# Peptides against a protein of PDB entry 3JWR, part 170

Target 1, 323 residues: chain A of PDB entry 3JWR
Amino acid sequence: TRELQSLAAAVVPSAQTLKITDFSFSDFELSDLETALCTIRMFTDLNLVQNFQMKHEVLCRWILSVKKNYRKNVAYHNWRHAFNTAQCMFAALKAGKIQNKLTDLEILALLIAALSHDLDHRGVNNSYIQRSEHPLAQLYCHSIMEHHHFDQCLMILNSPGNQILSGLSIEEYKTTLKIIKQAILATDLALYIKRRGEFFELIRKNQFNLEDPHQKELFLAMLMTACDLSAITKPWPIQQRIAELVATEFFDQGDRERKELNIEPTDLMNREKKNKIPSMQVGFIDAICLQLYEALTHVSEDCFPLLDGCRKNRQKWQALAEQ
Target 2, 298 residues: chain A of PDB entry 3JWR as posed
Amino acid sequence: TRELQSLAAAVVPSAQTLKITDFSFSDFELSDLETALCTIRMFTDLNLVQNFQMKHEVLCRWILSVKKNYRKNVAYHNWRHAFNTAQCMFAALKAGKIQNKLTDLEILALLIAALSHDLDHRGVNNSYIQRSEHPLAQLYCHSIMEHHHFDQCLMILNSPGNQILSGLSIEEYKTTLKIIKQAILATDLALYIKRRGEFFELIRKNQFNLEDPHQKELFLAMLMTACDLSAITKPWPIQQRIAELVATEFWEQGDQVGFIDFVCTQLYEALTHVSEDCFPLLDGCRKNRQKWQALAEQ

## One batch from the design tools (peptide; made by RFdiffusion4, then SolubleMPNN)

Design b2_p12_8_s2 (from b2_p12_8, 6 letters changed)
Fold by OpenDDE base, seed 2:
Structure b2_p12_8_s2 (fold): chain B 323 residues (1-323), chain A 12 residues (1-12)
Amino acid sequence: as target 1 above (323 residues)
Amino acid sequence: REAFLEDILATY
């Protein structure tokens, strides 16, 4: 209640002051309150508050509820990750000029999805959930955690005093929820790998058309992944620090895999393989990231800073891998 | 490449 009162009464600085339009944005110096203020600014500057008649207190409560439903004992997949994903989405929409290519409902859905996409993340991947025979693995066969994240998102949206979508028509509400679900599910990298070929081919052939509903859905999925992975695009000091958080979480999983499942972890999750991190980062960039940011930059040239950041970090990781 | 992709897919 005190946190809500403080947030609701606070003056929300401009996007310029908060630097939330910058692709180089860092949250490291921000308090939890400041991250919430940034989030309010994102909703406001995207015209979502006005267009969908959001009550300020309800939005504040919703943001705090989302933040509360991330675990503090998870090294990477926490509120700060979700916040940074949403900030990248905001920057891509504004500075990257993607806003002009999307409907207000799509923008609303993407921002909610970005903030919500890892809700109640447990610091372990879908493979661990499946292998540990967790109850969630009985509910869902694929994208187990992403389904859970969406369920958590829906729970919060329907919670008393958190109904930020109450100003929508029934049809707008249904559409928004559909897009949120699709966007959260799209953050499963397995789905990204499955679908990216179609996107890249459309781009390569210059056949990409956002007026096509299927291609629009595909683009939203790719954009979600681009924002979710955006840590790889950050200035090197930020990238390096985030990579350490990721490694910490992965090593924690690997330690649990040894202890709880009696299995040898993969190199990525093996604490004893810490020296392979630079080469693994190069591999990750080459296999997953570069082509995505190239394609995104082809859709909107103003997204180039993401590609440029990714390329620069590849060089940094490569230099470390050669030592 | 496939093994690394599988590892990434398993991890993220």
Scores: peptide ipSAE 0.132, ipTM 0.853, DockQ to the pose 0.269
Fold by OpenDDE base, seed 1:
Structure b2_p12_8_s2 (fold): chain B 323 residues (1-323), chain A 12 residues (1-12)
Amino acid sequence: as target 1 above (323 residues)
Amino acid sequence: REAFLEDILATY
């Protein structure tokens, strides 16, 4: 395609020029082509292209295929969300110095998972999928969308000309797919809530050990969630704009819940309760985000900007909730 | 707190 030719022929700017190592990064000013160039740079600077012998054209095609399989009519859970999740992963690996704690296969899997974790997202949550009796709800009992996202990821990876994992051994391939699946499934916040207590307790007791395979898996899950939720850590103007996108998508679901399911939406999905957004954001930060970024900062102190950003945004949302 | 968590879990 013309898009593939343009991407494959383009000079890829440095990570410094693209500012993709910054925790404060914003994609708002970037074109779709520039987001793809940033993604190439992430793979290159993580040594994934070299270590796994990725062909440039295949990587370009894969990136464009992933981007194409996000819906344009979804306000938040689109390519830009996936791209920002991957950028936060890249920043955590580089600036946060987590790269030195992980294997190349784990890094490869996390980057693929971050880009793929919401593939074909429909702008509705698992609860809506279940209540609407969607065909996907017949395939999966739990983490319905996350299973679907992984299936989409696997479909793309196996598509002709998109096989970025073709340079891996059979064992490396199996390991990578296992980690990708676990990482995508870990983006279900229900799973996060179930597992986070073990992670926080290990940190609290100073018993956390990345050499333990189970603790490694747990850490990768927590890191995925930290990147997926990283909008809450962004500079306030960026945070506000992203919160508006999230609210738009949630209100669209709430409107559909009223119309299609004849139910009253929750406060978070209720357009009439827009004035509750600041207090809900404070609640979200306190219940979900703060302890995660605190624990992540204990694993790597260089991740402190995520925690600091989260704390600053809590203060901003609290000030709005008091008005 | 649990109800709010359930709402969040349902949403994200």
Scores: peptide ipSAE 0.151, ipTM 0.860, DockQ to the pose 0.258
Fold by OpenDDE base, seed 3:
Structure b2_p12_8_s2 (fold): chain B 323 residues (1-323), chain A 12 residues (1-12)
Amino acid sequence: as target 1 above (323 residues)
Amino acid sequence: REAFLEDILATY
């Protein structure tokens, strides 16, 4: 395609020029081509292209295939969300110095997972899929959408001309797919809630050890969630704009819940309760986000900008909730 | 608070 030719022939700017190592990064000013260039830079600067012998054209095609398999009519869970998740992962690995704590296969898996974790997202949550008796709800009992996202990821990875993992041994390939699956499934907040207590206790007791395979798996799951939720850490003007996209998608679901399921939506998905967004954001930060970024900062102090951003945004949302 | 958490968990 013309898009592939343009991407493959383009000079990829440095990570410094692209500012993709910054936790404060925003994609709002970037074209789709520039987001793809940023993605190439992430793979290159993490040594994934070299270490796994990726062909440049294959990587370009894979990135464009991933981007193409996000829906354009979904307000938040689209390519830009996946790209921002991957950028936060890259920043956490580089600026947050987590790269040195992980294997190359783990890094490869996390980056692929971050880009792929919401593939073919439909703008509705697992609860809606279950209640609507969607065909996907018959295939999977738990984490319905996350299983679907992984299946889409696997389909793309196995598609002709998209096989970025062709340089891996059979064992490396199996290991990578296992980690990708675990990482995508970890983005189900229901699983995060079930597992986070163990992680926080290990941190609190100063018993956290990445040399333990179970604790490593737990950490990768927490890191994925931290990147997936990273919009809450962004500078306030960026946070507000992203919160509006999230609210738009949730309100669209609420409208469908009324129309298709004949149910009253929850406050979070109720367009008539837009005035509750600030208080709901405070509740979200307190219930889900703060402890995660605190714990992540204990693993690597260089991740502090995520915690600091989350705290600052809590104050901003609280001030709006009091008005 | 639990209902709100369930709503958040269902949405994100």
Scores: peptide ipSAE 0.144, ipTM 0.855, DockQ to the pose 0.287
Fold by OpenDDE base, seed 4:
Structure b2_p12_8_s2 (fold): chain B 323 residues (1-323), chain A 12 residues (1-12)
Amino acid sequence: as target 1 above (323 residues)
Amino acid sequence: REAFLEDILATY
């Protein structure tokens, strides 16, 4: 395609030029081509292209395939969300110095997972999928959408000309896919809530050890969630804009819940309760986000900008909630 | 708070 030719022939700017090592990064001003170029740079600067012998054209095709398999009519859970998740992962690995704590296979898996974690998202949550008796709800009992996202990820990885993992041994391939699956599934906040207590307790007791395979898996899950939720850490103007996209998608679901399921939506999904957004954001930060970024900062102090951003946004949302 | 968390969990 013309798009592939353009991407494959383009000079990829440095990470510094692209600012993709910054926790404050915004994609709002970037074209789709520029987001793809940023993605190439992430793979290159993490040494994934070299270490796993990725062909440039194959990587370009894979990126474009991933981007293509996000829906354009979904307000928040689209390519830009996946791209921002991956950028936060890259920043956490580089600027946050988490790269030095992980294997190349783990890094490879996390980056692929971050880009792929919401593939073919439909703008509705697992609860809606279940309540609507969607065919996907018959295939999976829990984490319905996350299983679908992984299936889409696997489909793309196995598609002709998209096989970025072809340079891996059979064992490396199996390991990578296992980690990708675990990482994508970890983006189900229900699983985060279930598992976070163990992580926080390990940190609190100063017993956290990445050499333990179980703790490593737990950390990768927490890191995925931290990147997935990273919009809450962004500078306030960026945070507000992203919150509007989230609210739009949630209200669209709520409207569908009224129309299709004949139910009153929850406050979070209820367009009529938009005035509660600031207080709900404070609640979200307190219940979900703060402890996670605190714990992540304990693992790597260089991740502090995520925690600091989250705290600053809490203050901003609280000020709005008081009006 | 639990209901709110459940709503968040259902949403994410």
Scores: peptide ipSAE 0.149, ipTM 0.859, DockQ to the pose 0.314

Design b2_p12_8_s3 (from b2_p12_8, 7 letters changed)
Fold by OpenDDE base, seed 4:
Structure b2_p12_8_s3 (fold): chain B 323 residues (1-323), chain A 12 residues (1-12)
Amino acid sequence: as target 1 above (323 residues)
Amino acid sequence: KEKFLEEILATY
């Protein structure tokens, strides 16, 4: 395609030029082409292209295929969200110095997972999918959408001309797919809530050890969640704008819940309770985000900007809640 | 707090 030709022929700017190592990164000013160029740079600077012998054209095609399989009519869970999740992962790996704690296969898997973790998202949560009796709810009992996202990821990876993993051995391929699946599934906040206590306790007791395979898996899950939620860490103007996108999507679901299911939506999805957004954001930060970024900072102090951003945004939301 | 967590979990 013309898009593929343009991407494959383009000079890929440095990570410094693209500012993709910054935790404060924003994609708002970037074109779709520029987001693809940023993604190429992430793969290159993480040594994934070199270490796994990726063909440039194949990588370009894969990126465009991933982007194409996000819906344009979804306010938040679209390509830009996936791209920002991957950028946060890249920043955590590079600027946060987590790269040195992981294997190349784990890094490869995390980056693919970050880009793929919401593929074909429909702008509704698992609860809606279940309550609407969608066909996907018959295939999976829990983490319905995350299983679907992984299925889409696997489909793309196996598509002709998109096989970025073709340079891997059979064992490396199996390992990578296992980690991708685990990482995508970990973005279900229900699983995060279930598992985070173990992670926090290991950190609190100073017993956390990445040489333990179980603890490694747990860490990768927590890192995925930290990147997925990273909008809460962004500079305030960026945070506000992203929060508006989230609210739009949630209110759209709430409107559908009223219309299609004849139910009153929760406060988070209730358009009539828009004035509660600031207090709900404070609650979200306190209940979900702060402890995660605190724990991540204990694993790598260079991830502090995520924690600092989260704290600053809590203050901003609290100030709005008091008005 | 538990109800709020349930609402968040239902949302994400």
Scores: peptide ipSAE 0.152, ipTM 0.866, DockQ to the pose 0.275
Fold by OpenDDE base, seed 2:
Structure b2_p12_8_s3 (fold): chain B 323 residues (1-323), chain A 12 residues (1-12)
Amino acid sequence: as target 1 above (323 residues)
Amino acid sequence: KEKFLEEILATY
C-alpha cells in the first residue's frame, strides 16, 4: 500500500526528537504516520529490531495492521489509546529505568501487548457484551474483550508479511506469546483489582523480588495497567481532553444501554450526570490509580513523574468538584 | 467505595 511505502521509506526521527521518552508525551499533534514512526523508534531503541532480527518492512506492515484493526468510530479505545499505552511503556522502560529489570523477551512482549491490548475494541465494556448477549460472551466467561484483543493480536502476528516474531526460536516464540497473553488479559481492571493487593503488600513489606517468576508476572501485569491508565498522569490540558474522550465513549455506551437494553446507565455512563465527572475522576484516582503509581515508584523511583502527574490531576479534579 | 469500585470495574 501507499501507506506502507511511505512508512517504510521514511526517516525515523530520534526518540529525543519525538519526545517519546517523556512521561508528559502527547500524541494530539501527531499524524498517523508520525505515530507509526514513533512506534518504530520504540522497537529500535529497545533493541528489539536488532535482537530479534526484525525486517523493517515487516515491522512497518505489522504496525499498520495493528493500527488498522482499531476502530475509528470509537472515541477513546482506538489506535491513539494503544499508541499512548505503548509510549508510556517505552517511557517507563527507558526514563523509568525498568528496562534493566526485564528480559528482552519480556520487553518485546510488553510492547506488542501495549499496542495490541485493545484491538477491535467496540467502545463498550465486558458488562455490556455480557448483557447484550453478544457472540463473544458465548466464547469467554470472563475478560471477554481482553480475550478477543489477544485473539486479534495473534491473528495479526500470524498474518502473511506481519510476522515480526519470525526471528525468534520456537521456545522464545512460545514464551513471548505467553507473556503477551498474560499482559493483555491483565488490562482487565477486574483482574487488576483482584491482584493488586498482593503486589502492594509485597512492596509494603519490602519483599518484592523480580527474580521470583510469580512476582515477575505480577509486576508485568501491574506495569501494563499503569501504562493503560497513564492518561491520568498526563499534564492537565492533556488529561482533560482524554477524560472528555473517555466520557464520550462511556456516554455512548450509556445511550446504547438505554436504547438497546432498556436499562438506566450507571452515573459514569449517564450523559445527564456530566456534572459528576470531576468527583468521579477523584474517586477513580483514589480507588485505582494512586496506589499503583506509588507502588511502581517504589520499584523504580524514576517512575515518579507518573505519580506526580496523577497527584496533580487529582488536585485539579478536586478543585472542579468543589465548584 | 465498594459501589464506586464496582462501577469502575464494570466500566473499564
Scores: peptide ipSAE 0.140, ipTM 0.861, DockQ to the pose 0.307
Fold by OpenDDE base, seed 3:
Structure b2_p12_8_s3 (fold): chain B 323 residues (1-323), chain A 12 residues (1-12)
Amino acid sequence: as target 1 above (323 residues)
Amino acid sequence: KEKFLEEILATY
């Protein structure tokens, strides 16, 4: 395609030029081509292209295939969300110095998972999929969408000309797919809530050890969630704009719940309760985000900008909730 | 708080 030719022939700017190591990064001013160039730079600077002998054209095709399999009519859970998740992962690995704590296969898996974790997202949550009796709800009992996202990820990875993992041994390939699956499934907040207590307790007791395989798996799951939710850490103008996209998607679901399921939506998905957004954001930060970024900062102090951003945005949302 | 947490868990 013309898009592939343009991407494959383009000079890829440095990570410094692209500012993709910054926790304050915004994609709002970037074209789709520039987001793809940023993605190539992430793979290159994490040594993944060299270490796993990726062909440049195959990587370009894979990136464009991943981007193509996000829906354009979904307000938040689109390519830009996946790209921002991957950028936060890259920043956490580089600027947050987590790269040195992980294997190359773990890094490879996390980057693929971050880009792929919401593939073919429909703009509705697992609860809606279950209540609407969607065919996907018959295939999976739990984490329905996350299983679907992984299936889409696997389909793309196995598609002709998209096989970025062809340089791996059979054992490396199996290991990588296992980690990708675990990482994508970890983005189900229901699973995060079930597992986070163990992680926080290990940190609190100063017993956290990445050399333990179970604790490593737990950390990768927490890191995925931290990157997935990283919009809450962004500078206030960026945070507000992303919160509007999230609200738009949730209100679209709420409108569908009324129309298609004949149910009253929850406050979070109720367009009529837009005035509750600030207080709901405070509640979200307190219930989900703060402890996660605190714990991540204890693993690597260089991740502090994520915690600091989250705290600052809490203050901003609280001030709006009091008005 | 539990209901709000359940709502958040369902959405994100």
Scores: peptide ipSAE 0.147, ipTM 0.861, DockQ to the pose 0.288
Fold by OpenDDE base, seed 1:
Structure b2_p12_8_s3 (fold): chain B 323 residues (1-323), chain A 12 residues (1-12)
Amino acid sequence: as target 1 above (323 residues)
Amino acid sequence: KEKFLEEILATY
């Protein structure tokens, strides 16, 4: 395609030029082509292209295929969300120095998972999918969308000309797919809530050890969630704008719940309760985000900008909630 | 706290 030719022929700027190592990164000013170039740079600077012998054209095609399989009519859970999740992963690996704690296969899997974790997202949550009796709800009882996202990821990876994992051994391939699946499934906040207590307790007791395979898996899950939620850590103007996108998508679901299911939406999805957004954001930060970024900062102190950003945004949302 | 968590979990 013309898009593939343009991407494959383009000079890929440095990570410094693209600012993709910054935790404060924003994609708002970037074209779709520039987001793809950033993605190439992430693979390159993480040594994934070299270590796994990726062909440039195949990587370009894969990136474009992933981007294409996000819906344009979804306000938040689109390519830009996936791209920002991957960028936060890249920043955490590089600037946060987590790269040195992980294997190349784990890094490969996390980056693929971050880019793929919301593939074909429909702008509705698992509860809506279940209540609407969608065909996907018949296939999976729990983490319905996350299973679907993984299936989409696997489909793309196996598509002709998109096989970025072709340089892996059979064992490396199996390991990578296992980690990708676990990482995508870990983005279900319900699973995060179930598992986070173990992670926080290990940190609190100073018993956290990445050499333990179970603790490694747990850490990868927590890191995925930290990147997925990283909008909450961004500079205030960026955070506000992303919160508006999230609210738009949630209100769209709430409108559909009223119309299609005859259900009164929750406050979070109720367009009439926009005035509650600031207080809900404070609640979200306190209930979900703060402890995660605190724990992540204990694993790597260089991740502090995520925690600091989260704390600053909590203050901003609290100030708005008091008005 | 649990209800709010459930709402958040349902939403994300």
Scores: peptide ipSAE 0.155, ipTM 0.866, DockQ to the pose 0.260

